# Peptides against a protein of PDB entry 6RGO, part 59

Target 1, 392 residues: chain A of PDB entry 6RGO
Amino acid sequence: MALKLLGFNQDATCFSVISSNKGVTIYNCDPFGKCFELEKSTSNDEELDFLVEMLFSTSLIAVVDKTIGASKRKKLKIVNTKRKATICELTFPHEIMDVIMNRKIICVVLKSDQIFVYDISCMKLLRTIDVRGEKLKSTSKFRNSEAVGDIGVRVSLSTDNNSILCYSSYSKSDKENAPLNDIVVFDALKCIQINVLPAVHQSNIVCIACSPDGMLMATASEKGTIIRVFKTIDTENDEPILVNEFRRGSRPSRISEMKFNHDNTLLACVGESDTIHIFALPVTTTEADANEDDTLQQSSHSLSSSINGLQYISKGLANRFGKIIVSKIPTQSQQRHVAYIKIPENAKYRIGFPKDTTNTIHICGEDGNYLVYSIPRNEVGPCTLVKSNTFD

## One batch from the design tools (peptide; aimed at target 1 T58 I87)

Design b2_p17_4_s3 (made by RFdiffusion4, then SolubleMPNN; from b2_p17_4, 8 letters changed)
Fold by OpenDDE base, seed 4:
Structure b2_p17_4_s3 (fold): chain B 392 residues (1-392), chain A 17 residues (1-17)
Amino acid sequence: as target 1 above (392 residues)
Amino acid sequence: MEKKLEELEKLLEEEKK
């Protein structure tokens, strides 16, 4: 049977799959088992395609039927899984490409490069972001989305209530074929643009992950060789802060998904390669306000060590093209993975980080495997398989 | 419309299934 993975929910307590014979199935991770099934409405041998976004471990799902021939690709259904009932139905002017949500916000991405931001509590439209319309103010030509294959606006949303939305945008280059290589950081609740990260890659961004708290984002381009991690809100001298640059590999390979763990100490990536990579992030010591007044006087020793050695990279006449942030990180600072998981070649996998266990990763494959791995803390190496289940 | 919003609010308050 052909399985198609839809992915994990926000806390990796559930994952969703399409079965060609059954329709949409949602599995609970622990205890492992089916928790919801949406039956196939058609007897036809049509390839089923769905978007399903689940709100944590709740009974709320967003569903889009994208099956070929179904005039439903523009319809979002909010479904109560316990009742198997549609609560709300929204119709959009264009095909729905993606749906993402948290407890406050639902975002709907259209084939038109529009993002519709809703207050989930009342399903009221808060904002329409027209990523293409922002480009059209600079460039007159409609990019036919059909001619560029799978290149569209990518989004990620923080799982917290701050609802930080990161999305890919077109560079302000006067070139007709400007890449989707900018990132916009958006407060989805206040409907305010917080930050813009220009030209974070040389090619189109195909994967974005926001941290659960919305303070970090990870980006990957079509090349998938380099992953960049930025601060979302904070800037240094009005320039974006690049926290990490990770090397996934030397060969081009598409990254399909990235996720942060709950405490922002790990970033995982999966895609077309035989390897899930897990990277360590520097622990941002939040200076806990240690208010303890302990008066200890000790002495002033003046270690003046003059590290003078900032080599003046020559002021060549670099034209006023936006400073590609890329040029400041030495290629030697590219960190490798700290851990990895080998997966079958050509098997599509999805990843999830459970909330309660920062060193555990959940993965599921179109091969029907649900696997739980332990991530090594103090060594670089393979993850250890802790639990396995199969699904159909 | 109201009954659907009440149902939606109740689902948003769910922590676990």
Scores: peptide ipSAE 0.440, ipTM 0.906, DockQ to the pose 0.586
OpenDDE base, seeds 1, 2, 3, 5: peptide ipSAE 0.433, 0.427, 0.435, 0.437; ipTM 0.896, 0.904, 0.906, 0.895; seed 1 fails the geometry check

Design b2_p17_4_s4 (made by RFdiffusion4, then SolubleMPNN; from b2_p17_4, 6 letters changed)
Fold by OpenDDE base, seed 4:
Structure b2_p17_4_s4 (fold): chain B 392 residues (1-392), chain A 17 residues (1-17)
Amino acid sequence: as target 1 above (392 residues)
Amino acid sequence: MEEKLKELKKLLEEEEK
């Protein structure tokens, strides 16, 4: 039977799949088992396609029937899984490409490069972001999204209540074929743009992950060789802060998904390669205000060491093209993975980090495997398989 | 409409099991 993975929920307590014979099934991870099933409404041999976004382990899901020939590709359903009942139904002017949510916000991405931001508590539209319309103020040509394949606006949303939305935007280059290589950071609650990261890659961004707290984001381009991690809100001299640059590999390979763990210490990526890569992030020591007043006086020694050696890289007349942030990181600073998981070639996998176990990763495959791995802390190496289940 | 919004609010208040 052909399985298609829809992915994990925010806390990796559940994952969703499409079965060609059954329709949509949601599995609980622990205890492992089916928790919801949406039956196939049509007897046709049409390849089923759905979007399903689950709100944590709640009975709330967003569903879009994307099946070819279905007039429903523009229709979002909010469903109560316990009742198997549609609570709300929204119809959009264009096909729905993606749906993401947290406890405050639901975002709907359209084929028109529009993002509709809703207050989930009342399903009120807060903002329509027109990523293309911002470009059209500079360039009149509609990119036929059909001619560029899977290149569209990518989004990620923080799982917290701050609701930090990261999305890919078109570069301000006067070129008709400007890439989707900018990132916008947006407060989805206040409907305010917080930050803009220009030209974070040379090619279109195809994957974005926001940290659970919304303080970090990871980006990957069509090349999928380099992953960049930025601060979302903080800037240094009005320039974006690049925290990490990771090398996934030397060969081009599409990254389909990235996720942070819940404490922002790990970033995982999966895609078309035989390897899930896990990268370590530097622990941002939040200076806990150690208020302890301990008065110890000790002495002033003046170690003056004059590290003078900032070589003046010559002020060549680099034209006023936006400083590609890429040029400041030495290629030697590219960190590799700290851990990895080997997966079957051509098997699509999805990843999730559980909340309670920062060194555990959940993965599921279109091969019908649900796997739990332990991530090594103190060594670079393979992850250890802890639990396995199969699904159909 | 009100009943649907009441149901939606109740689902948003569901704790993670």
Scores: peptide ipSAE 0.525, ipTM 0.929, DockQ to the pose 0.607
OpenDDE base, seeds 1, 2, 3, 5: peptide ipSAE 0.506, 0.503, 0.510, 0.509; ipTM 0.918, 0.926, 0.927, 0.919

Design b2_p17_5 (made by RFdiffusion4)
Pose (drawn by RFdiffusion4):
Structure b2_p17_5 (pose): chain A 327 residues (1-135, 151-284, 335-392), chain P 17 residues (1-17)
Amino acid sequence: MALKLLGFNQDATCFSVISSNKGVTIYNCDPFGKCFELEKSTSNDEELDFLVEMLFSTSLIAVVDKTIGASKRKKLKIVNTKRKATICELTFPHEIMDVIMNRKIICVVLKSDQIFVYDISCMKLLRTIDVRGEKIGVRVSLSTDNNSILCYSSYSKSDKENAPLNDIVVFDALKCIQINVLPAVHQSNIVCIACSPDGMLMATASEKGTIIRVFKTIDTENDEPILVNEFRRGSRPSRISEMKFNHDNTLLACVGESDTIHIFALPVTQRHVAYIKIPENAKYRIGFPKDTTNTIHICGEDGNYLVYSIPRNEVGPCTLVKSNTFD
Amino acid sequence: EEEEAEEIIEKLEELSE
């Protein structure tokens, strides 16, 4: 089958790719290279490694499952790339759905909507967050820098009226203190959530409305959450998969089950800005590094890696700059 | 950055013991 289940780095330095053949490879951007290659851990052809989240450019990797079910739901391994050794092997009562890391805090998301927060220096569990214990699945995002700030979708006070709903809660994982609770920002479920690297901004995706809403995160007034801007969906409602924020928080990238990738600018310093054509029934992942604000890195399941430029003052499409092919 | 990651790895190895 195709080389599916791509994962994208925080610092846009490299990306994680599960080669359907054997193991998982991690490439670099500049210069492009085979950075890390995981050996054979397979027994059938279509069984897939699912979840890999990494540090910035380091040797520290978070790896989850290999087998379809033998050791998948209840595993987390911490591996050094230069020596291929497992250091800590944590076990969890449910199936892992997503893992997000940063320099200070490691988050593990379970299928039962439990979020385990760890101080990464000693792996002490800071707090267990019973989201489904209070009231598709929960989508969680986190800031990259320090003062790492956690964002998760929570159910509303209409559990009696119906089973599924989605509001937003802002949480400071550094001090384990809940900062702001946002109301039902959508009339539908939440598909994907993106938080700014500095933790000041947040994006929300709806399945039905397909309109991205941006709210201030922490400095927002206590009385009411502050809405920043909205972005035109285009000609057709489409499911969104992954969104990213620029380092200066002037740009927002959007990708999904669509023909095009949309680029939204920010009035921090309207409907559409830059659009990147994309093959229809193939899936891609997004990133952009810290070095420049004009370059956008693109990861594709077709086997191509592309680097596009951004037009500052023109509403035109992006211009391709560099490309390379996968394995 | 790499130095900080190595220090974390060393601390985790000590604790694993």

Design b2_p17_5_s1 (made by RFdiffusion4, then SolubleMPNN; from b2_p17_5, 5 letters changed)
Fold by OpenDDE base, seed 1:
Structure b2_p17_5_s1 (fold): chain B 392 residues (1-392), chain A 17 residues (1-17)
Amino acid sequence: as target 1 above (392 residues)
Amino acid sequence: LEEEAEKILEKLEELAK
């Protein structure tokens, strides 16, 4: 049977899959088993496509039937999984490309590069963000860019109540083909733009991850060779703060998903490569807890790689080409993964970090494998398989 | 969380009538 992975929920307690014969199935991770099934409504041999966004492990899901020929690609359904009932439906002017939620907010991304922000508690529209509309003030040509590319607005939302929304935006370049290489940071509750990170990559951003607390974001371009981690809210002299630059690889490979763990100590990435990469983030000691004097001498060999050198945003090389504001971190200071998982070639995987075990990662594959790995703490190496289950 | 989701779902069901 062809499986298509939809992904994990916010805390990696559940994951969603499409089975060609069954429709949508949601699995619980522990204990492993089916917790919800949405039957195929159509008898047609059409390849099923859905968006499913689950509110953590709750009975609230958002569902979009994206199946070809289904006149439902513009409909968001809020479903009660316990009752197996659609509670409400929203219809959009354009095809739904993505849906993301937390306890407060639902964001709906349309093929028109619009983001609709809703208060989940009443499905009231708080804001429509028109990512193209800011560009249209400069260039009147609606080129039907049949830009063949799978390139659209990417979004990530913090899983906390602060509801920090990060989205890709078009650079302010007068060029008709401006890349989606800016990031906007948006307070989804207040409906205020907090920050703009211009030209964070040279090419379109294809993957964004927001940290659970909304304080960090990770970005990857179409090249998928470099992952950049920024502060979302904080700026230094009105300039974006680059916290980390990670090298996934030397060869171009699309990154499909990135996730932070719940304590912002790890960033995982997955995509078209045979390898899930896990990167260590520097623990930002917030200076606040420095007061408790407790003398416990334990010689944690701090891998004090002197990250102090990253402060030199060299102002100087405003060279003639468009201001890449993000100074290229020298290739020598680019961190590698601390851990990895080998996955089957051509199998799509999804990743999730469980809340209670910061050194554990959940993965699931279109091969029907749900796998739990332990992440090594003290060495660079492979993750250890702890648990495996199969699904169909 | 489930109780919060149930309250949301109930309220949405009321608003959808």
Scores: peptide ipSAE 0.587, ipTM 0.952, DockQ to the pose 0.934
OpenDDE base, seeds 2, 3, 4, 5: peptide ipSAE 0.393, 0.393, 0.297, 0.498; ipTM 0.908, 0.906, 0.879, 0.932

Design b2_p17_5_s2 (made by RFdiffusion4, then SolubleMPNN; from b2_p17_5 with I9L E10K S16A E17K)
Fold by OpenDDE base, seed 1:
Structure b2_p17_5_s2 (fold): chain B 392 residues (1-392), chain A 17 residues (1-17)
Amino acid sequence: as target 1 above (392 residues)
Amino acid sequence: EEEEAEEILKKLEELAK
């Protein structure tokens, strides 16, 4: 059967898949089993396509039927899975490209590069963000949407109640072909723009991950060779703070998904490559807990990787080509522990981090495998398979 | 977590009436 992966929920307790014969199925991870099914509403041999966003392990899901011919691509359904009932339906002016939620906010991304921000508690529209409209103030030409391929606005939302929304935006360059290479950080609750990270990549951003707490974000471009991690809110001299730069590989490969673990110690990425990569993040010791004097001598060799503060040398040479002032992270900081998982070629995988086990990753494949891996803490190497299940 | 979602679901069901 053809399977299409929809992904894990926020805490990796569930994942959703499309089965060509069954429709949407949601699986529980532990104990492993089918917990919900949305039956195929149409007898047509059309390839099923859906968006499903689940609110953690709850009975609340957002569903979009994206199936060709279904005429439902503009409709968001809020479904109670326990009742198998649609409790709310919203219709949008354009096709829905993505849906993301937490306990406070639903964000709906349209093909028009609009983001609709809703209060989940009442489905009240808080904000419409028009990512194109901000560009159109500079460039009058509606480019025919046909030639802008698989590149649209990307979003990620913090899973906490702070509801930090990170989205890709068009660079302010007067060029008709400005890339989606800026990031906007937005307080989705207050509807305030917090930060703008200009030109974080040279090409369009195709993947964004926000940390659960909203304090970090990871970005990848169409090249997928470099992953950058920034602070979301904090700035240094009104400049963005680059915390990490990771090299996934030397060969271009699209990254489809990235996720932080729940304690911001790991960043995983998956995509078109045969390898899931897991990068170690520095523990940002917030200086606050330095006061408790507890003398426990355990000689944990803190690899004091001297965080030599990347002084952004703002070399004020505003030379004509928009030089991405990516301060070269010293090559020494690239030797962070990297774990990996080998996956079948041509199988799409999705990733999730469970809350209770920070060194465990859940993965699922269009090959019908649900796999749990243990991540090595102190070495560069392969992850160890802990559990496997199959689904259809 | 479940309680918060049940409250959200209840509020949404009330709006759909």
Scores: peptide ipSAE 0.387, ipTM 0.915, DockQ to the pose 0.863
OpenDDE base, seeds 2, 3, 4, 5: peptide ipSAE 0.171, 0.380, 0.355, 0.146; ipTM 0.845, 0.912, 0.907, 0.832

Design b2_p17_5_s3 (made by RFdiffusion4, then SolubleMPNN; from b2_p17_5, 6 letters changed)
Fold by OpenDDE base, seed 1:
Structure b2_p17_5_s3 (fold): chain B 392 residues (1-392), chain A 17 residues (1-17)
Amino acid sequence: as target 1 above (392 residues)
Amino acid sequence: LEKEAEEILENLEKLAE
């Protein structure tokens, strides 16, 4: 059967799949098994497509039927999985492209490059963000979005209650074809823009990950060769703080998903390549806890690879053309992965980090494999397979 | 979390009537 992966929930306790014959199935990771099934409502041999966003491991899910011909691509359903009932429906003016949630907020991304921000507790609209509307003040031509392929607004939401929303925006260039290469950081609760990171890549941003606490954001462009990690809120001299620049590879390859682990020590990425890459983030020692004098002498041979945390103040070289370009970290200062997982060629995988085991990663494939890997701590190398299950 | 989700779902039911 053809499987399509929807992804993991926020804490990687569950994952969702589409089975061509069954519809949507949600699996629990531990103990492994089906926890919910949404039956196929249509008898047609149409390829099923859905969005499913689950509120952690709870009975609350958001569902969008994106199946061609279903006429439901503009409808968000809130479903109680215990009752197998739709609780409420929202209809949007345009096709729903993405849905993300946490305990406070639902964000709905439309094909119109609009983001609708809702209070989850009452489904009250807090804000409509029109990512195009800021551009339309400069360029009257609605170029038919048909010619710009799979490129739309990308979003990521912090899984905490701070509800930091990161989204891709169009650069302020007067060019009709301005790339989606800016990032806006938005407080989804207060409905205020916190920060703008201009031109974080040279091409459109295709993947964004927010850290669970909302303090970090990872970005990747269409090239998928470089991943950049920024602070979301903090600025230095009103300039964005680039924390890390990672090299996934030398060859272009689309990154489909990135995730931080729960303590912001790891960033994983997956996409069209045969390799999941895991990068180590420098532990930002908040200077505050340095006071407890506990003298425990344990001679951890710190491999003093002097990661001189040169805070490369990305001096935004204001190029002579007024474009702030994030200064590229020299290729020699670009960190590689600390760990990797080999996956089958042409198999789409999703990734998730469990909360309780910061050195464990969950992955699932359209090949019907759910795999748990241990991430090496002390060496650069392959992850070790700890558990495997199959699903259909 | 489940209790919070149940409370949200019950509140949404009441708002949809």
Scores: peptide ipSAE 0.581, ipTM 0.948, DockQ to the pose 0.940
OpenDDE base, seeds 2, 3, 4, 5: peptide ipSAE 0.403, 0.402, 0.414, 0.566; ipTM 0.906, 0.904, 0.909, 0.945

Design b2_p17_5_s4 (made by RFdiffusion4, then SolubleMPNN; from b2_p17_5, 8 letters changed)
Fold by OpenDDE base, seed 4:
Structure b2_p17_5_s4 (fold): chain B 392 residues (1-392), chain A 17 residues (1-17)
Amino acid sequence: as target 1 above (392 residues)
Amino acid sequence: LEKEAEELEKKLEKLAK
């Protein structure tokens, strides 16, 4: 049977799949089992296509039926899975490309490069973000969205209540073919643009991950060789803060999904390669306010060893066009993965991080495997398989 | 979580009527 993966929910407690024979199925991860099935509306051997976004482990899902006709592809349904009932239906002017949510916000991405931001509590439209409208103010030509490639606006939303939305935008280059290589950071609740990261890659961004707390984001381009991690809100001298630059590989390969774990210590990526890569992030020691009083005077001499860190300012030609974020990170210091999982070639996999176990990763494949891996803490190496289940 | 979802659900059901 052909399976199509829809992915994990925000806390990796559930995942959703399309089964060619059954329709949409949602699985619970622990205990493993089916928790919901949405039957096919049609007996036809048509290729099933759906979007399903879950609200964590709740009975609420957002569903888009993309199987038949341009009209259905424009309808978002909010469904109660326990009652199998549609609670709300929204119709959009264009095909729905993506749906993301948290406890506060639903974001709907359209084929028109528009993002509709809703307050989930009342389904009130808070904002329409027109990513093309910003481009059209600079460049008159509509790229017909019939550009053969899977290039569109990418989005990621923080899973917390702060509801930090990261999305790809067109660079302000006067070139008719401006890439989707800018990132906008947006407060989805206040409807305020917080930050803009210009030209984070040379080519279109095809994958974005926001951290659960919205403080970090990871980006990958069509090349998928380099992953960059930035601070979302914080800036240094009005410039974006690059926290990490990771090398996935030397060969181009598309990254389909990236996720942070719940404590921002790990970033995982999956895509068309035979390998899930897991990268370690530097633990920003939040200075715990050690307010404890202990006044102990010990006078030990500050040896001011002036380590003259040679800032290799690569004097790359500052031509008048937008400052490409030149990685200040030397190409030799590009961190590799700290852990990996081998997956079958040509099997699409999705990833999820459970909340309660920061060193555990959930993965599921179109091969019908649901796998739980332990991530090594102190050693670079393969992840250890802890649990496996199969689904159909 | 389920209580927030049930409250959300009750709000959404009131909008669909």
Scores: peptide ipSAE 0.264, ipTM 0.849, DockQ to the pose 0.883
OpenDDE base, seeds 1, 2, 3, 5: peptide ipSAE 0.244, 0.181, 0.146, 0.241; ipTM 0.839, 0.815, 0.797, 0.837

Design b2_p17_6 (made by RFdiffusion4; failed a check: the pose's geometry)
Pose (drawn by RFdiffusion4):
Structure b2_p17_6 (pose): chain A 327 residues (1-135, 151-284, 335-392), chain P 17 residues (1-17)
Amino acid sequence: MALKLLGFNQDATCFSVISSNKGVTIYNCDPFGKCFELEKSTSNDEELDFLVEMLFSTSLIAVVDKTIGASKRKKLKIVNTKRKATICELTFPHEIMDVIMNRKIICVVLKSDQIFVYDISCMKLLRTIDVRGEKIGVRVSLSTDNNSILCYSSYSKSDKENAPLNDIVVFDALKCIQINVLPAVHQSNIVCIACSPDGMLMATASEKGTIIRVFKTIDTENDEPILVNEFRRGSRPSRISEMKFNHDNTLLACVGESDTIHIFALPVTQRHVAYIKIPENAKYRIGFPKDTTNTIHICGEDGNYLVYSIPRNEVGPCTLVKSNTFD
Amino acid sequence: ADEEFAEEILEKLEESS
């Protein structure tokens, strides 16, 4: 089958790719190279490694499952790339759905909507967050820099009226203090969430409305959450998979089950800005590095890696600059 | 600098394990 289940780095330095053949490879961007290659851990052809989230450019990797079910739900391994050794092997009571890391805090998301927060220096569990214990699945996002700030979708106070709903809660994982609770920002479920690297901004995706809403995160007034801007969906409602914020928080990338990738500018310093054509029934992931604000890195399951440029003052499409092919 | 910081974390995790 195709080389599916791409994962993208925080600093846009490299990307994680599960080669359907054997193990998982991690490439670099500049210069492009085979950075890390995981050996054989397989027994059948279509069983897939699912979840890999990494540090910036380091040897520290978070790896989850290999087998379809033998040791998948309840595993987390911490591996150094230079010496291929497992250091800490944590076990969890449910199935892992997502893992997000940063320089200070490691988050582990379970299928039962439990979020485990760890101080990465000693792996002490800071707090267990029973989201489903209070009231598709929960989508969680986190800031990259320090003062790492956690964002998760929570159910509303209409559990009695119906089973599924999605509001937003802002949480400071550094001090384990809940900062702001946002109301029902959508009339539908929440599909994907992105938080700014500096933790000041946040994006939301709806399944039905397909309109991205941006709210201030922490400095927002206590009385009411402050809405920043909205973005035109286009000609057709489409499911969104992954969104990213630029380092200067002037740009927002959007990708999904669509023909095109949309680029939204920010009025921090409107409907559409830059659009990148994309093959229809193939899936991609997004990133952009810290070095420049004009370059957008693209990861594709078709086997191609592309680097596009952004037009600052033109509403035109992106311009391709550099490309390379996968394995 | 990031690599040095990650190595320090790895050493601390090894000592604790």

Design b2_p17_6_s1 (made by RFdiffusion4, then SolubleMPNN; from b2_p17_6, 6 letters changed; failed a check: the pose's geometry)
Amino acid sequence: DDEKYAEEILEKLEKLK

Design b2_p17_6_s2 (made by RFdiffusion4, then SolubleMPNN; from b2_p17_6 with A1S F5E E8K S16L; failed a check: the pose's geometry)
Amino acid sequence: SDEEEAEKILEKLEELS

Design b2_p17_6_s3 (made by RFdiffusion4, then SolubleMPNN; from b2_p17_6, 5 letters changed; failed a check: the pose's geometry)
Amino acid sequence: SLEEEAEEILKKLEELS

Design b2_p17_6_s4 (made by RFdiffusion4, then SolubleMPNN; from b2_p17_6, 5 letters changed; failed a check: the pose's geometry)
Amino acid sequence: KDEEEAEEILEKLEKLA

Design b2_p17_7 (made by RFdiffusion4)
Pose (drawn by RFdiffusion4):
Structure b2_p17_7 (pose): chain A 327 residues (1-135, 151-284, 335-392), chain P 17 residues (1-17)
Amino acid sequence: MALKLLGFNQDATCFSVISSNKGVTIYNCDPFGKCFELEKSTSNDEELDFLVEMLFSTSLIAVVDKTIGASKRKKLKIVNTKRKATICELTFPHEIMDVIMNRKIICVVLKSDQIFVYDISCMKLLRTIDVRGEKIGVRVSLSTDNNSILCYSSYSKSDKENAPLNDIVVFDALKCIQINVLPAVHQSNIVCIACSPDGMLMATASEKGTIIRVFKTIDTENDEPILVNEFRRGSRPSRISEMKFNHDNTLLACVGESDTIHIFALPVTQRHVAYIKIPENAKYRIGFPKDTTNTIHICGEDGNYLVYSIPRNEVGPCTLVKSNTFD
Amino acid sequence: EEEQLEELQELLEEEEE
């Protein structure tokens, strides 16, 4: 099959790609190279490694499953790339759905909507967050920098009226203190959530409304959450997969089951800004590094890696700059 | 288990440098 299940780095330095042939490869951006290659851990052709989240540019990797079911739901391995050795192997009572890391905090998301928060220096579990224990699936996002701030979608107080709903809760994982609880920002479920690298901003994606809403995270007034801006959906409602925030928080990238990738600017310092054409029935992932605010890195399951430029004052499409091909 | 945690701490110190 195709080279599916791409994962994207926080610092846009490199990306994680599960080659359907053997293991998982991790490439670099500048200069482009085979950074790390996992060996054979397979027994059938269409069984896939699912979840890989990494540190910035380091040797520390979070790896989850290989087999379809032998050791998938209840595994987490911590591996150094230079020596290919497993250090800590943590086990969990449910199936892992997502893992997000930063310099201080490691988060592990379970299928039962449990979120395990670890101080990464000693792997002491800081707090277990029973989201489904209180009231598609939960989407979680996290700040990259320190003062790492956790954002997760939670159910509303209408569980009696119906089974599924999605509000937003802002949580400080550093001190394990809940900061702000946002109400039902959508009339539908939440598909994907993105938080700013500095933890000051947050994006929300609806399945039905397909309108991205941005709220202030922490400095927002206690009385009411503050809504920043909204963005035009386009001509057709489409499911969104992954969104990212720029380092200066002036730009927002959006990708999904659509022909185009949309770029939204921010009035921190309207409907649409920059649009990147994309092949229809192929899926991509997004990132942009810290070095410049004009470059956007693109990862594709077709086998191509592209770097586009952003027009500051023109509503035109992006301009391609650099490209390379996968393995 | 303690040794594995010590190795993880050492690796993190190296990556901070």

